# Peptides against a protein of PDB entry 7UQJ, part 101

Target 1, 160 residues: chain A of PDB entry 7UQJ
Amino acid sequence: PELYQNFNITPPRGVLFHGPPGTGKTLMARALAASCSSDERKITFFMRKGADILSKWVGEAERQLRLLFEEAKKHQPSIIFFDEIDGLAPVRSSKQEQIHASIVSTLLALMDGMDNRGQVIVIGATNRPDAVDPALRRPGRFDREFYFPLPDVKARFKIL

## One batch from the design tools (peptide; made by RFdiffusion4, then SolubleMPNN)

Design b2_p14_6_s3 (from b2_p14_6, 7 letters changed)
Fold by OpenDDE base, seed 2:
Structure b2_p14_6_s3 (fold): chain B 160 residues (1-160), chain C 160 residues (1-160), chain D 160 residues (1-160), chain A 14 residues (1-14)
Amino acid sequence: as target 1 above (160 residues)
Amino acid sequence: as target 1 above (160 residues)
Amino acid sequence: as target 1 above (160 residues)
Amino acid sequence: KIVLERSEIKPPEF
């Protein structure tokens, strides 16, 4: 919230962090949350894994997503971080595809239902941006994408 | 501090993070500070901008640097992070060059005055390592350098 | 390699990065790999997931580990990063426990067989250090541990 | 029980 307010930028409803595994997507999301927190305005950080949404919450995933967004709205300014959001992608079974479609549809509705004035930012992290449902990547959802490159071989990070 | 102690490594007095803008220098410094903090040993992180040292502290910059280093020593283990340390570089006025020379001389003296046993690490971040005074890059000062590569050309870190 | 050579420190054979998920363990390992790379001396970074070693390489995991270490030795200076090394921990089946024991035994032998002069560093990352086999945490193996704290509520990141 | 891992990122005391 504050980061975008300080930049006079309309906060995206969602930000997609994508890039190879271990490029710091999860760390950057946490660091952004920390950086947006001030003494007067503490940011609440919520973390969920995409695969956990699909596996742990069988039959209740949609309700758990709704509760997560309600709680994020209640504790605004807040960040909802979905790690491995590609883990919502259907594994090749019709039943899993229906469960996926329902969960993704719920996530879409929750992101669409966020008032542009809300101080809730959604961050999705993925190793496979092409495995993320294109509907999630539309304007008003994960409409901003940040590529986390592999540290290219040339980067002397001489962390001595 | 803890990172270097756990490695049985003599901590460098200073570390220069350099690379193009938006390569995550500031984030990495914060992440290192975070990573060096444990439940038993909290690291205190101090941040200053090089341009702010020159502009906000006109006539008191040397005193503010001394106070910063004293406070970092008092709250050790600690990290002093100078973002945009190249912003101490003189803009082409004789008066700014004298002010720069005094500030840099003070910073040199403060870095030289750190006992090797002190748990204070100084991190400088710059987009222009060649604009950093060579005296700051000598052994016992910013004697370690980390290149933060551009994320390959297409990844606009539009950290907007 | 270069890190430890520049410090006259006997390089640990292995480093354990542990801490809650999304604390930057994988990023730090990549950053360290990038760090040890120079224009003249590029570090080769190898990444494997612990769970992938157990699941993808059923019956060949030991051979694949040997090949990985040989390739790392051939391309030294190099880093072998095991992400989710706790994913080698036995799931409660006797057959998986035997496969685990064989894989862990092979990893132990490979780490023990690294000449102290080798420019190969092994980094293990885990969310559950207590789920890592204590034999891997012995001197000459993962004998150095780095805790990656959650940016927890109580760690006053006095990011002053 | 919704185990909301609330990491309250305390603001950096600037």
Scores: peptide ipSAE 0.000, ipTM 0.207, DockQ to the pose 0.056
Fold by OpenDDE base, seed 5:
Structure b2_p14_6_s3 (fold): chain B 160 residues (1-160), chain C 160 residues (1-160), chain D 160 residues (1-160), chain A 14 residues (1-14)
Amino acid sequence: as target 1 above (160 residues)
Amino acid sequence: as target 1 above (160 residues)
Amino acid sequence: as target 1 above (160 residues)
Amino acid sequence: KIVLERSEIKPPEF
């Protein structure tokens, strides 16, 4: 947020963090939220897991997503972090595909409905960017992607 | 591995990384594996999720754990990283409790069966250390615990 | 600290985190400090920026460094994190070179003066390891180096 | 006065 404000840069509506597991996507999202928070300007960080959207919000996922975006908008500046956003991807059943398609459609609509004046950033994290619905990866949604490689180990972390 | 070898220190059989989500537990485990790898001595990093042990390995989890430890022993020096090891904790069903108890018992036996000459380190990561079976937190198992706090950025992260 | 103590391992006097901007060096240093803190054993984390040592401590930088190391020693176990330690490197003026050389000389002496029994770890972070004075990269100082690679960003993470 | 701003990594109250 502030990083973009300091330069009068319109923050991306959505940022996709992708890369192998344990590359610090979640940690970076938290660190970004932390670094953008000051004593004067606290950033509200909302974290949800993609799998929790499907499992904990069974039958109400769309409503809970709407409430999340409303709450994020109310507590601006805000970051919504969807960890494991590829976990919205259905298990291979037609019924789960329909439920998933509805949830994804709701998320698409919520991201599209973010006014350009909102200080809400959405960060999606995934280990499988290709498992993220291409519709989420379009302009005005997760239109910026950041790869998190494995730390290239060639430098000896000799923790003695 | 190398960290402990440089001092002829018997590596702890198991290390528990615990702390809030997105505090870099998985990243740290990878960075440690990374840091202990050199051009001369590559560390083999095995990653498993606690939830995958229950879900992807249904009916074969114990066998897959045995194979994992055998493969880690074959590819020494090795790190076995169990991400979300608290995800071995059962959902509150008697059938799942029995399956879980069997898996945990197998993991206990595998950790106890690690010869002191083995260059295999087991790292468990959890957001809920109290949800990890106390038997896993005993000497010769996950007998070392590392807390990963939220980066205390003086700017108040109100996680709502 | 605790990671080393739990094994009776003499902590390295200094660890250099190097790699491109935004590879999580500062985050990792905080996460390490954090992971080494328990309810029983709090690690005191001291953070300074290399540029602040030159700019905020003009004419007293050497004294402030001494006080920092004394305070870190008093509050053991401690981590001193020098972020952007390459920012000790002078701007191209002879006067700034002399001031910088004095500051670096003081830091060298402070790192050399750390008793092996001290639970003080010094972490330096830089985006430019080659801009760090080679004298700091010697045994008993920043004798361990950790590379933080760029995420292989097919999408341009220009962390400027 | 360089206020050593202790970032008190407050351990969570368990």
Scores: peptide ipSAE 0.000, ipTM 0.371, DockQ to the pose 0.036
Fold by OpenDDE base, seed 4:
Structure b2_p14_6_s3 (fold): chain B 160 residues (1-160), chain C 160 residues (1-160), chain D 160 residues (1-160), chain A 14 residues (1-14)
Amino acid sequence: as target 1 above (160 residues)
Amino acid sequence: as target 1 above (160 residues)
Amino acid sequence: as target 1 above (160 residues)
Amino acid sequence: KIVLERSEIKPPEF
């Protein structure tokens, strides 16, 4: 309840930050996490990279996702930030399809299993919202999307 | 000696950057590391994530911390930046308590074993200074703390 | 071809972002990646940390680099961003020298093997351009270098 | 000076 009051948004189970890489999605997810932490109410921030969940946890990724959500519940109010969430569900390569499908299915189930009473927000950041499984973008999951536009073309031309 | 002159601060063995996630602690630790590097004196920057030290180095995390500090000494002047240092000492979960306690104890010993003559600065970044073991925040360890406030409430309200 | 037109730069096989840690190299590499993605042309962004390639892939790092470049080719236009690329080639420590030399040699070969026709840009970020193997900084590899200066001394003095 | 002018991230109007 109160975590969501601090966001002044209806409690989405998940927020998808999408947009160009380095538009500050990670910086913002972090800034939001912190903005919702007052001196009285410290928000626990969990950060994971999608690609790290796949590569570090071969055969245990599902268990690690479960543990992450359990820890987030235990340390509520909490934010789970998945940086590069498109790395959890890279577009189907044949042999990895089953492992990825299982991890995504586990993440879906964990997001679906979050009681609306839990002060856990999930923020996914992606450079490619269309590379995120559409099932993750459904209501009750990542049902809010924030586009991070490029910093104005002016910053681009000063480096080129 | 000279690394600390470049910081214009009394040589803390460790500086704790705390504050809201994405307030740019990592960005600043990095910027400080570089600000202390002149063209004449290149500072070696080591970056590690607290959670990565725990998860990648199951059973060898202590050895990897020792190696990190040895490399930092070898490449002095150097900065060791621990991003998410609260991830090295997550508040005691029963079975992981011993592993975490050992890693934290090793980090304490390494920080205590840094001769004040060594041009090695340790910067810890955390979103949760109270989730960092109080023993790390004692004099001669992370004895300087810098709070990174949220970017002004104005940046928050423009996204919400 | 067209990825490079979007950058308005001659197609370097690699761009080295160097400079002070946290000067926004990672933020900029990502912002550039995104700045080159239009609504019509989505650029695939791959991010890897140099130290993670070494530590996660003991004995398979070369294979993982090959797979990364193959995936980048498959998903062209694409950007491969190596954050902390100096972590792929840490200055020669005796026993790790062979493993590091092999990984660096593999990266060199992969960069050399990129047809100029491939819409794959490699961005390396380092805090220490001189800790990057000089062979990586040769023409046809990381042959363009962008220095990221510290945010003006004013930001430094407000924290000190 | 890389002035990262933070462009105003306008919230998507829902």
Scores: peptide ipSAE 0.000, ipTM 0.180, DockQ to the pose 0.023

Design b2_p14_6_s3 (from b2_p14_6, 7 letters changed)
Fold by OpenDDE base, seed 3:
Structure b2_p14_6_s3 (fold): chain B 160 residues (1-160), chain C 160 residues (1-160), chain D 160 residues (1-160), chain A 14 residues (1-14)
Amino acid sequence: as target 1 above (160 residues)
Amino acid sequence: as target 1 above (160 residues)
Amino acid sequence: as target 1 above (160 residues)
Amino acid sequence: KIVLERSEIKPPEF
């Protein structure tokens, strides 16, 4: 937040962390939340799994997303971390299209409705960026993408 | 240790983990300790923060370092992990030079005094390898360095 | 692997990484795999999610687990990482007991059937160690547990 | 052998 203010950089509304599983996407999101929180400015970190929103919030996923964004706005500065966002907003496939389209549309509206001055950062993590609805990857949403490479297997910590 | 003996490799007395904050240096050190410990051979993991040695052990830092290395020797095989080692052994700057020089000299002596057969591995973690006294980075001390890259530094600057 | 062989140490058959979500359990498992692989000895890293085994392998979960362990044995030295292992082997609750009991029993048998000389390490990651079947936490299975604490927010502030 | 080859953990290509 403050780095962006000092540099006159518009804070990204959304950041997509993509890369193979266990590359530290979630760790990094937590790390960012922790690093940006100070004793004076606690960043509120909201974590949700995309699959949990679909499976646990059946029929209420839209309402729960709205409540999440409202709570994040109330507790600014805040980070909303969607782990496995490809589970929340899969590329629209024909048979489940309506429910997914509704959830995706709600998420799009919530991201678009964030004022450019809001201290709410959305981080999506996925192992499959191509499985995320392209509408979420547009400017003003998850407009920044970060590839988390595998720690190169050649990073042979001969710890053995 | 014994892997090094079997290969006629001088075990590194010290390993410097360097890289930006939250790259998993501490996590890696803990996992190393964990992975090298067995039911039969528990690796004792000693964790200290460089700043804590200076701030909590004012006037006794040298004695506490000696005790730490003695305890690590007593509980072999062991890992001593210095998190934020740049806080313990900053590059000698003029005004705080004497106290820091004494602590650094003690750490140097403790690392130099490790017999090549000792099952004590020292891991230092820093975000600023250039802030670590170059004497600690010499052969027989922190002679191995591991860069923990950020998931691209450009990523963090764009989220902060 | 080689450390344990050279030391006549029985390699841990299984290690349970537990701690809050995004504490780096998966990152650590990958880093361990990477660390244990050398130019001469590539460690094969097998990653599975507990929930994926249940949901994607309905009716074949046991066979897929057997195939996974056979493939891991074929590609020694190897690491099998079960992310969200509490999703694979939840504590036996009365109503779903039979399918879960079968999968858990297969996993138990596969872990027990690992020869002490096998270069296969099993890492389970969970956010809820108490949700993992206690039978998996017994000696010769996930007999080692590593708590991944949240990086104390206080710890990160001193790195800025 | 903690032969940590300096793997250049290649920074992620952004």
Scores: peptide ipSAE 0.000, ipTM 0.240, DockQ to the pose 0.044; fails the geometry check

Design b2_p14_6_s4 (from b2_p14_6, 8 letters changed)
Fold by OpenDDE base, seed 2:
Structure b2_p14_6_s4 (fold): chain B 160 residues (1-160), chain C 160 residues (1-160), chain D 160 residues (1-160), chain A 14 residues (1-14)
Amino acid sequence: as target 1 above (160 residues)
Amino acid sequence: as target 1 above (160 residues)
Amino acid sequence: as target 1 above (160 residues)
Amino acid sequence: RRELVRSEIQPPVF
C-alpha cells in the first residue's frame, strides 16, 4: 500500500508479475509487502498458490477465495499474493475447465468487488502470462504487468 | 563469505548497491547477510538508514557511526548495511551541507581505517548513485558497484 | 566473488539454499551471479531444475550433468544453479529410486571431482532440505546451507 | 477450517 501511496498512483487492484522461473516474482511480492510495512502501518501478507487453489480446495475453492478476500479486507492494508496464478488456467480436460472457469469467475468478481479505496493489493505471479485468462488482465483487475526478465545483466547469461 | 573467495578478487571494503526503488537492494543485503551465516560462522548484520543517520542522530551521528563500526569489528564477521546511503548526501541547505559533510568525512575515515584483513563488509544501497559523494566511490571504500536493474529491461514503467 | 573472500572461509564447492517457496532462493542465486560479474570478470550462470533433470533427461541425465559441469569449467568463473534440487530425491517407486540414485551418484562424483581451485560454484535450491540426499550435504559438496526464511514477522533473525 | 496462512510481514525490527 505505502509504495503506491508515495507515488500518488491510483493503487492497482491487481498487479501481474510475469517472467521466467526464478526471476524473483515471489520474492518481489514479499519484499514489496515488507517494504510497504512501517511501524505505524503493518501490511498483512496473504499467499496462495494457483495450483493449490485447484487441488487443495476442490469443491470449496470459490468459498476459500471469498474468505481470503474478506480476511484481506479485514486486515487492510494487505497484499494477496497468488503464486503460479497460471495454475488457475484450464488444463485440457473439459471437467477441469468448468471447475477452473468457476474459480476464475469468482476471482474476477472478487477483484471487481474491491473498492478502489481499499488498501488491498492483489499480486499474481506467473511464468506464463499468456496462460492467464485475458479477463484477469483487464483494467480494474491485473491491469498492471511487471515483467521479471532473466537478469540480462551485461554478463552473458549463456543459459545453454 | 565463500562465494566470493573462489574468484580471487581483492575484497572490497564497501559495496554500493544501486538501482531504482524496489529492485531488491535492501533484500539482497539481508539475504547476503543470511547467506553468509552458517551454523559455525554467524555473520552479524547491522542496518542503518542514511536519512536516519541525519535525522535521529543529530549532534551524535559521527559518534554513532564510530560505535557502529566498533561493534561491527567486535562481532566480525559482520556486514554493515546502509540503506538509502544517498540520504547522507547534502540537501541544498548550507547548514545541512556542513552536517552532511562531517558525517560523510567520518564515514570515509571509518572505511579507510578498516584493516583489509578485517571481516567487516560495508554495503551501501541507493536509488541515486550520482547523489552519493564520489569520495565514497573511490578504491578502498565503495569501490564495487552492483546495479540492481528494474526487473524490467524493456517495459517502460509508465509510472504515469 | 568479493564479499566472501574477506571471510577467509574455504570456498564451498556447493551451497544449499533452502526455505519455503518464494523466499527468493532462485533470485538470490541469479543476483549472486550478477553481483559477481564485473566488466573484467563475467560470471557464466547455468540453471537447471531438479525435476527437469529427472524428466527431460531420462536416459541421458548423467551425461547431461557431465556436459554441464564441463561447460561450467570451460566458462569459469561460473555458477551452476540447481533449482528444486529436492526434485532429484527418490519418489517412492523402486524404479525411479534407481534412476534417481544414479543421477545423485553422478552429481556427487561431479562435485567431488571439482578442483577446489576451480572457479565453479554449485548452488542447489530446495523447499525441502530434508528431502535432499544427506550425501549431497556433506563436506566438499553442499556443505554450506542458507536458510531463506519467510519474510514473516516472528522469524527474529536472532542474528545476535 | 483451513487456517488462512496470515503472515504479518512486520518490517524486520532491526
Scores: peptide ipSAE 0.000, ipTM 0.200, DockQ to the pose 0.036; fails the geometry check
Fold by OpenDDE base, seed 4:
Structure b2_p14_6_s4 (fold): chain B 160 residues (1-160), chain C 160 residues (1-160), chain D 160 residues (1-160), chain A 14 residues (1-14)
Amino acid sequence: as target 1 above (160 residues)
Amino acid sequence: as target 1 above (160 residues)
Amino acid sequence: as target 1 above (160 residues)
Amino acid sequence: RRELVRSEIQPPVF
């Protein structure tokens, strides 16, 4: 929120971080949340794992998504970070994933229902952008994508 | 435990790590657990996520907290790390969080019931110290707080 | 997969990362996943937490493990990373852990059922290699173990 | 030997 306000940029509703695992997507989402928090303007950071939302909340996942977005809205400015969002929003066309169609539809509706005046940013992280429902990658949802390339082997060994 | 024993300091019952997300709170808690483990004195590290305790154990969360503290007591010296503790111990005054009042009360009682002679340290990590029940931030519970500032953007890009 | 192919090494079915908490086991697993991903050969990274598999899927955990391995097989080359695998595969001989015997047996069968021709690597991370069922540490399962020592205090503060 | 204690399994929230 604050970064986008300072640049007179309308904050995207959703940002997709994609790239190989361990490229720092989760760290970057956290770092972004953190960098947008000033002493004057604390950002509330919600972290959820896509597969966890789907699995922990069998039959209640839609309600939990709604509650998450309501909490994020209540604690503005806020960031909702979905780690492994491909576990939450698998491609609708896959036969195995029809069970998630309602959850995906709920997430779509929640992203569409976010007022542009809301200081809620959604960050999705995935290793598989192609496994994310294309409907989520449309304007007004995850309308921005950031690729995280593999750090050079030397950079990885310096982080390890 | 060992760090506090070496300095003749009474180990706090609880330490709250707070600061922006991705500032390394979880890494620090793990590193502290690890640094307090010598070859002679192995520390047992329990990791739980606040929201997970609350969600995974609907109706049994209190019993699970009790078992966690009993296990930690049995495996002394030990560290209980609650990541995202604001998910476990939301502020009692919030209307949506009455469901957690019993869990929060159980956590309070467990922290109060820890004998000062026990080598159990509780570390809570949160991005939202203000969302943690103030009762947890009192002496004899999370009586010490450590702020994790945002690493400089340059430091983040070196970790990423 | 690719690293092992480039060295003409048969990829182990399973690798156990063990060492104190916060020694970078999860980071290493992610970095390995990332280092084995080239632009030509994208590795799919599955992350699961041992305790989460067991808890989220009460009565369905075996089916979820089967589905995880099928998905990993479908998205070859792939890495299945089990963080805190001691939560999934506790030692069978412990009285409290009989409830997990079926899940552990399913994991054993899935690891045994992985064709050596499959480009699926399983990485288990634990702080407690001795709490992992010894049956998992046998050849054809987690047949390689890597110890993660505590980084020197100075190394920890550079990662933090 | 470093005994780390088991992460307890959390039942699903319904």
Scores: peptide ipSAE 0.000, ipTM 0.177, DockQ to the pose 0.131; fails the geometry check
Fold by OpenDDE base, seed 1:
Structure b2_p14_6_s4 (fold): chain B 160 residues (1-160), chain C 160 residues (1-160), chain D 160 residues (1-160), chain A 14 residues (1-14)
Amino acid sequence: as target 1 above (160 residues)
Amino acid sequence: as target 1 above (160 residues)
Amino acid sequence: as target 1 above (160 residues)
Amino acid sequence: RRELVRSEIQPPVF
């Protein structure tokens, strides 16, 4: 966030962290949230797991997403981090289409409805970017993607 | 790894990584796997997500666990990392008892059946240690527990 | 630790964690320390910041290092983690040469003086491995180096 | 004697 302000770069609304599991996507999101928090300006970090939103809030997932975005807006500057976002908005498989379709539609609408002047950044993390609904990966949503390579297993092998 | 060699400490069969999400549990397990692999001695790292074993292999989860442990034994030295182990072996809630009970029983038996001479370490990661069946947290199983605190936001502030 | 016991790998005396700030070096060191601690055998984790040793102990840094290593030896098994070790043992810049030279010499002597049978591991973390005195990076000291890549630098640049 | 703050990373006793 601070770099964008200094660079006059329009902050992305949504950033997709993708790469193999355990590449530090969630850790990076937390580190970024921490890094952007100064003594003068605390960033509020909201973390949700995609599957938890579906499983804990069967039939209420849309409402919970709306509440999350309202709370993030209220506590600006803020980061919303969706861990395993592929669990929240999977590519429509025939068996679960309706519930997922409404949740995806709600998340899309919430991301589209974020004013450019809002100090809310959304980070999605996934191990499978291709399992995320392509509509979420369009401009104005998760339009920035960041690959977390497996830290070269060789580079980490020297680690122990 | 090296500390234990100098310590003549019997390696634990199972280690539970617990702590808030995004504290780097999975990253740590990979780093540990990587760090134990030298140019001369590669460690085979098996990673499974608890929920994936249940969801992908409905009715086959027991067989898949057995195969995983046999493969890990075949490829010694090895690490089996269960990410979100609470998804594989949740505390028995009344509604899902039978399927989970058999899977838990299978995992328990597999951990108990590991010879002390085996070069297989099992790492479980969870955000909720209390959601893991207490039987898994007993001696000879996941009897070592490691808390991954939220990196003190202050500690990360000074890292930037 | 446990994997090395099974692998008959000689433990390193020193491990250098290097990579950009916020890549989880300190978190990794803590999680490693935690991961090696069991109910039966606790690992004592000593954490120091390189700059703190210099700044808090002007004229006593050598003594404090000696005390730290003696205490770590007394509380085996132990890990000494130096966060920002480049602050303790910078490459000799002309302006601070004498104080740093004696501290570096003391740290070198302490690492060289660790018996291979000692159950003390030293982890140094730095954002700038090239700012660490090359004498510390030699065999028998910080002879294992671990790169903590920025999880894709592109991710940070676009969020900041 | 500023005691070396030993942080025992104790697993939090829940």
Scores: peptide ipSAE 0.000, ipTM 0.304, DockQ to the pose 0.036; fails the geometry check

Design b2_p14_6_s4 (from b2_p14_6, 8 letters changed)
Fold by OpenDDE base, seed 5:
Structure b2_p14_6_s4 (fold): chain B 160 residues (1-160), chain C 160 residues (1-160), chain D 160 residues (1-160), chain A 14 residues (1-14)
Amino acid sequence: as target 1 above (160 residues)
Amino acid sequence: as target 1 above (160 residues)
Amino acid sequence: as target 1 above (160 residues)
Amino acid sequence: RRELVRSEIQPPVF
């Protein structure tokens, strides 16, 4: 929020962090939240995992997503970080497809329903950007994407 | 320490991690500490923030640095991680310059006073390598530097 | 592998990284793999997510685990990193419990079947160590545990 | 499937 406010830029509603696993996407999201937090302006950082939304919230995942967005709005400026947002993507099985489609649809609606004045940024992290539903990657949702490359092999050798 | 000892490499006294915020410097330092720790050889990881040294230890920062290095030596092999080591750098104000210069001078002396046989590695992390006193970046101090790039600079500019 | 070989230490078969989310467990595992890789000795890094094992490998998860361990053994020295290993823990539903119990049992057998001479380290990462089946945390499996604390401003951590 | 396993095997960070 602050980073974008300071630039008079409308904060993106959603940012997709993508890249190989353990390239620091989750860390970057936390570091962004921490770097955007000052003594004057604390940013509330919410974190969920895509897999946890499906597994822990079986039968209530949609409600828990709504509550998450309500809490994020209540505690704005805030960041909602979805780690493994591709874990919300339907694993291609007929019965799970419906559950996943419903959860994704709820996330889409929540991102669309974010009032432009809300200081809530949603960061999705994935190792598989192509496994993220294209509907999530549309304007007004995760419309900004950041590639997290593997740390360069040359940087690794100098630590040795 | 161990990684360098095993290669018959004199462990660097100091390593500077630099790069944009949230690029994983602090995490990498912790990662290195954990990686160097085994059941047979536990590495003691000390963490301080440059800003905390100035703010929490007002009037005793030098003493607390000495105590930190003593504890690190006592519990070797050890890593001292200075997060935001640029927070020890004088913010260019005359009265703070003297305090910061004194603290930096103490850190220089402590790094120079590290016996080459000491299994203490000092890792400094900064988002601003140019804000780190060049005296800290000399041989026998932070003489190894690791750049933590942002994952894709092009991606970052699209968030702005 | 190398870190332990260089110390004449039998590499632990399994290491559990636990701590709050985004404390850098995945990045640590990668940093370990990178730090253990040299020009002379490349460590093969395999990564799987607990949730992916359950979801992507529906009906073949056990076979894919066996293949993973075979490939890791074939390309030794190697690290198998299970991100979110708690994602293999049964979500408390009767039909999923059987599937999860079967997959966990296969992982147990694979870890037990690792020849002590194998240069394969298994790293499990979880945000919830208590959600990891105690059978995985037994000697000869994930018998070493590393806590990844949140960066608390106060934190001296003895990485035990 | 071996190719899928190979493609999901992130190239060893050599």
Scores: peptide ipSAE 0.000, ipTM 0.209, DockQ to the pose 0.037; fails the geometry check

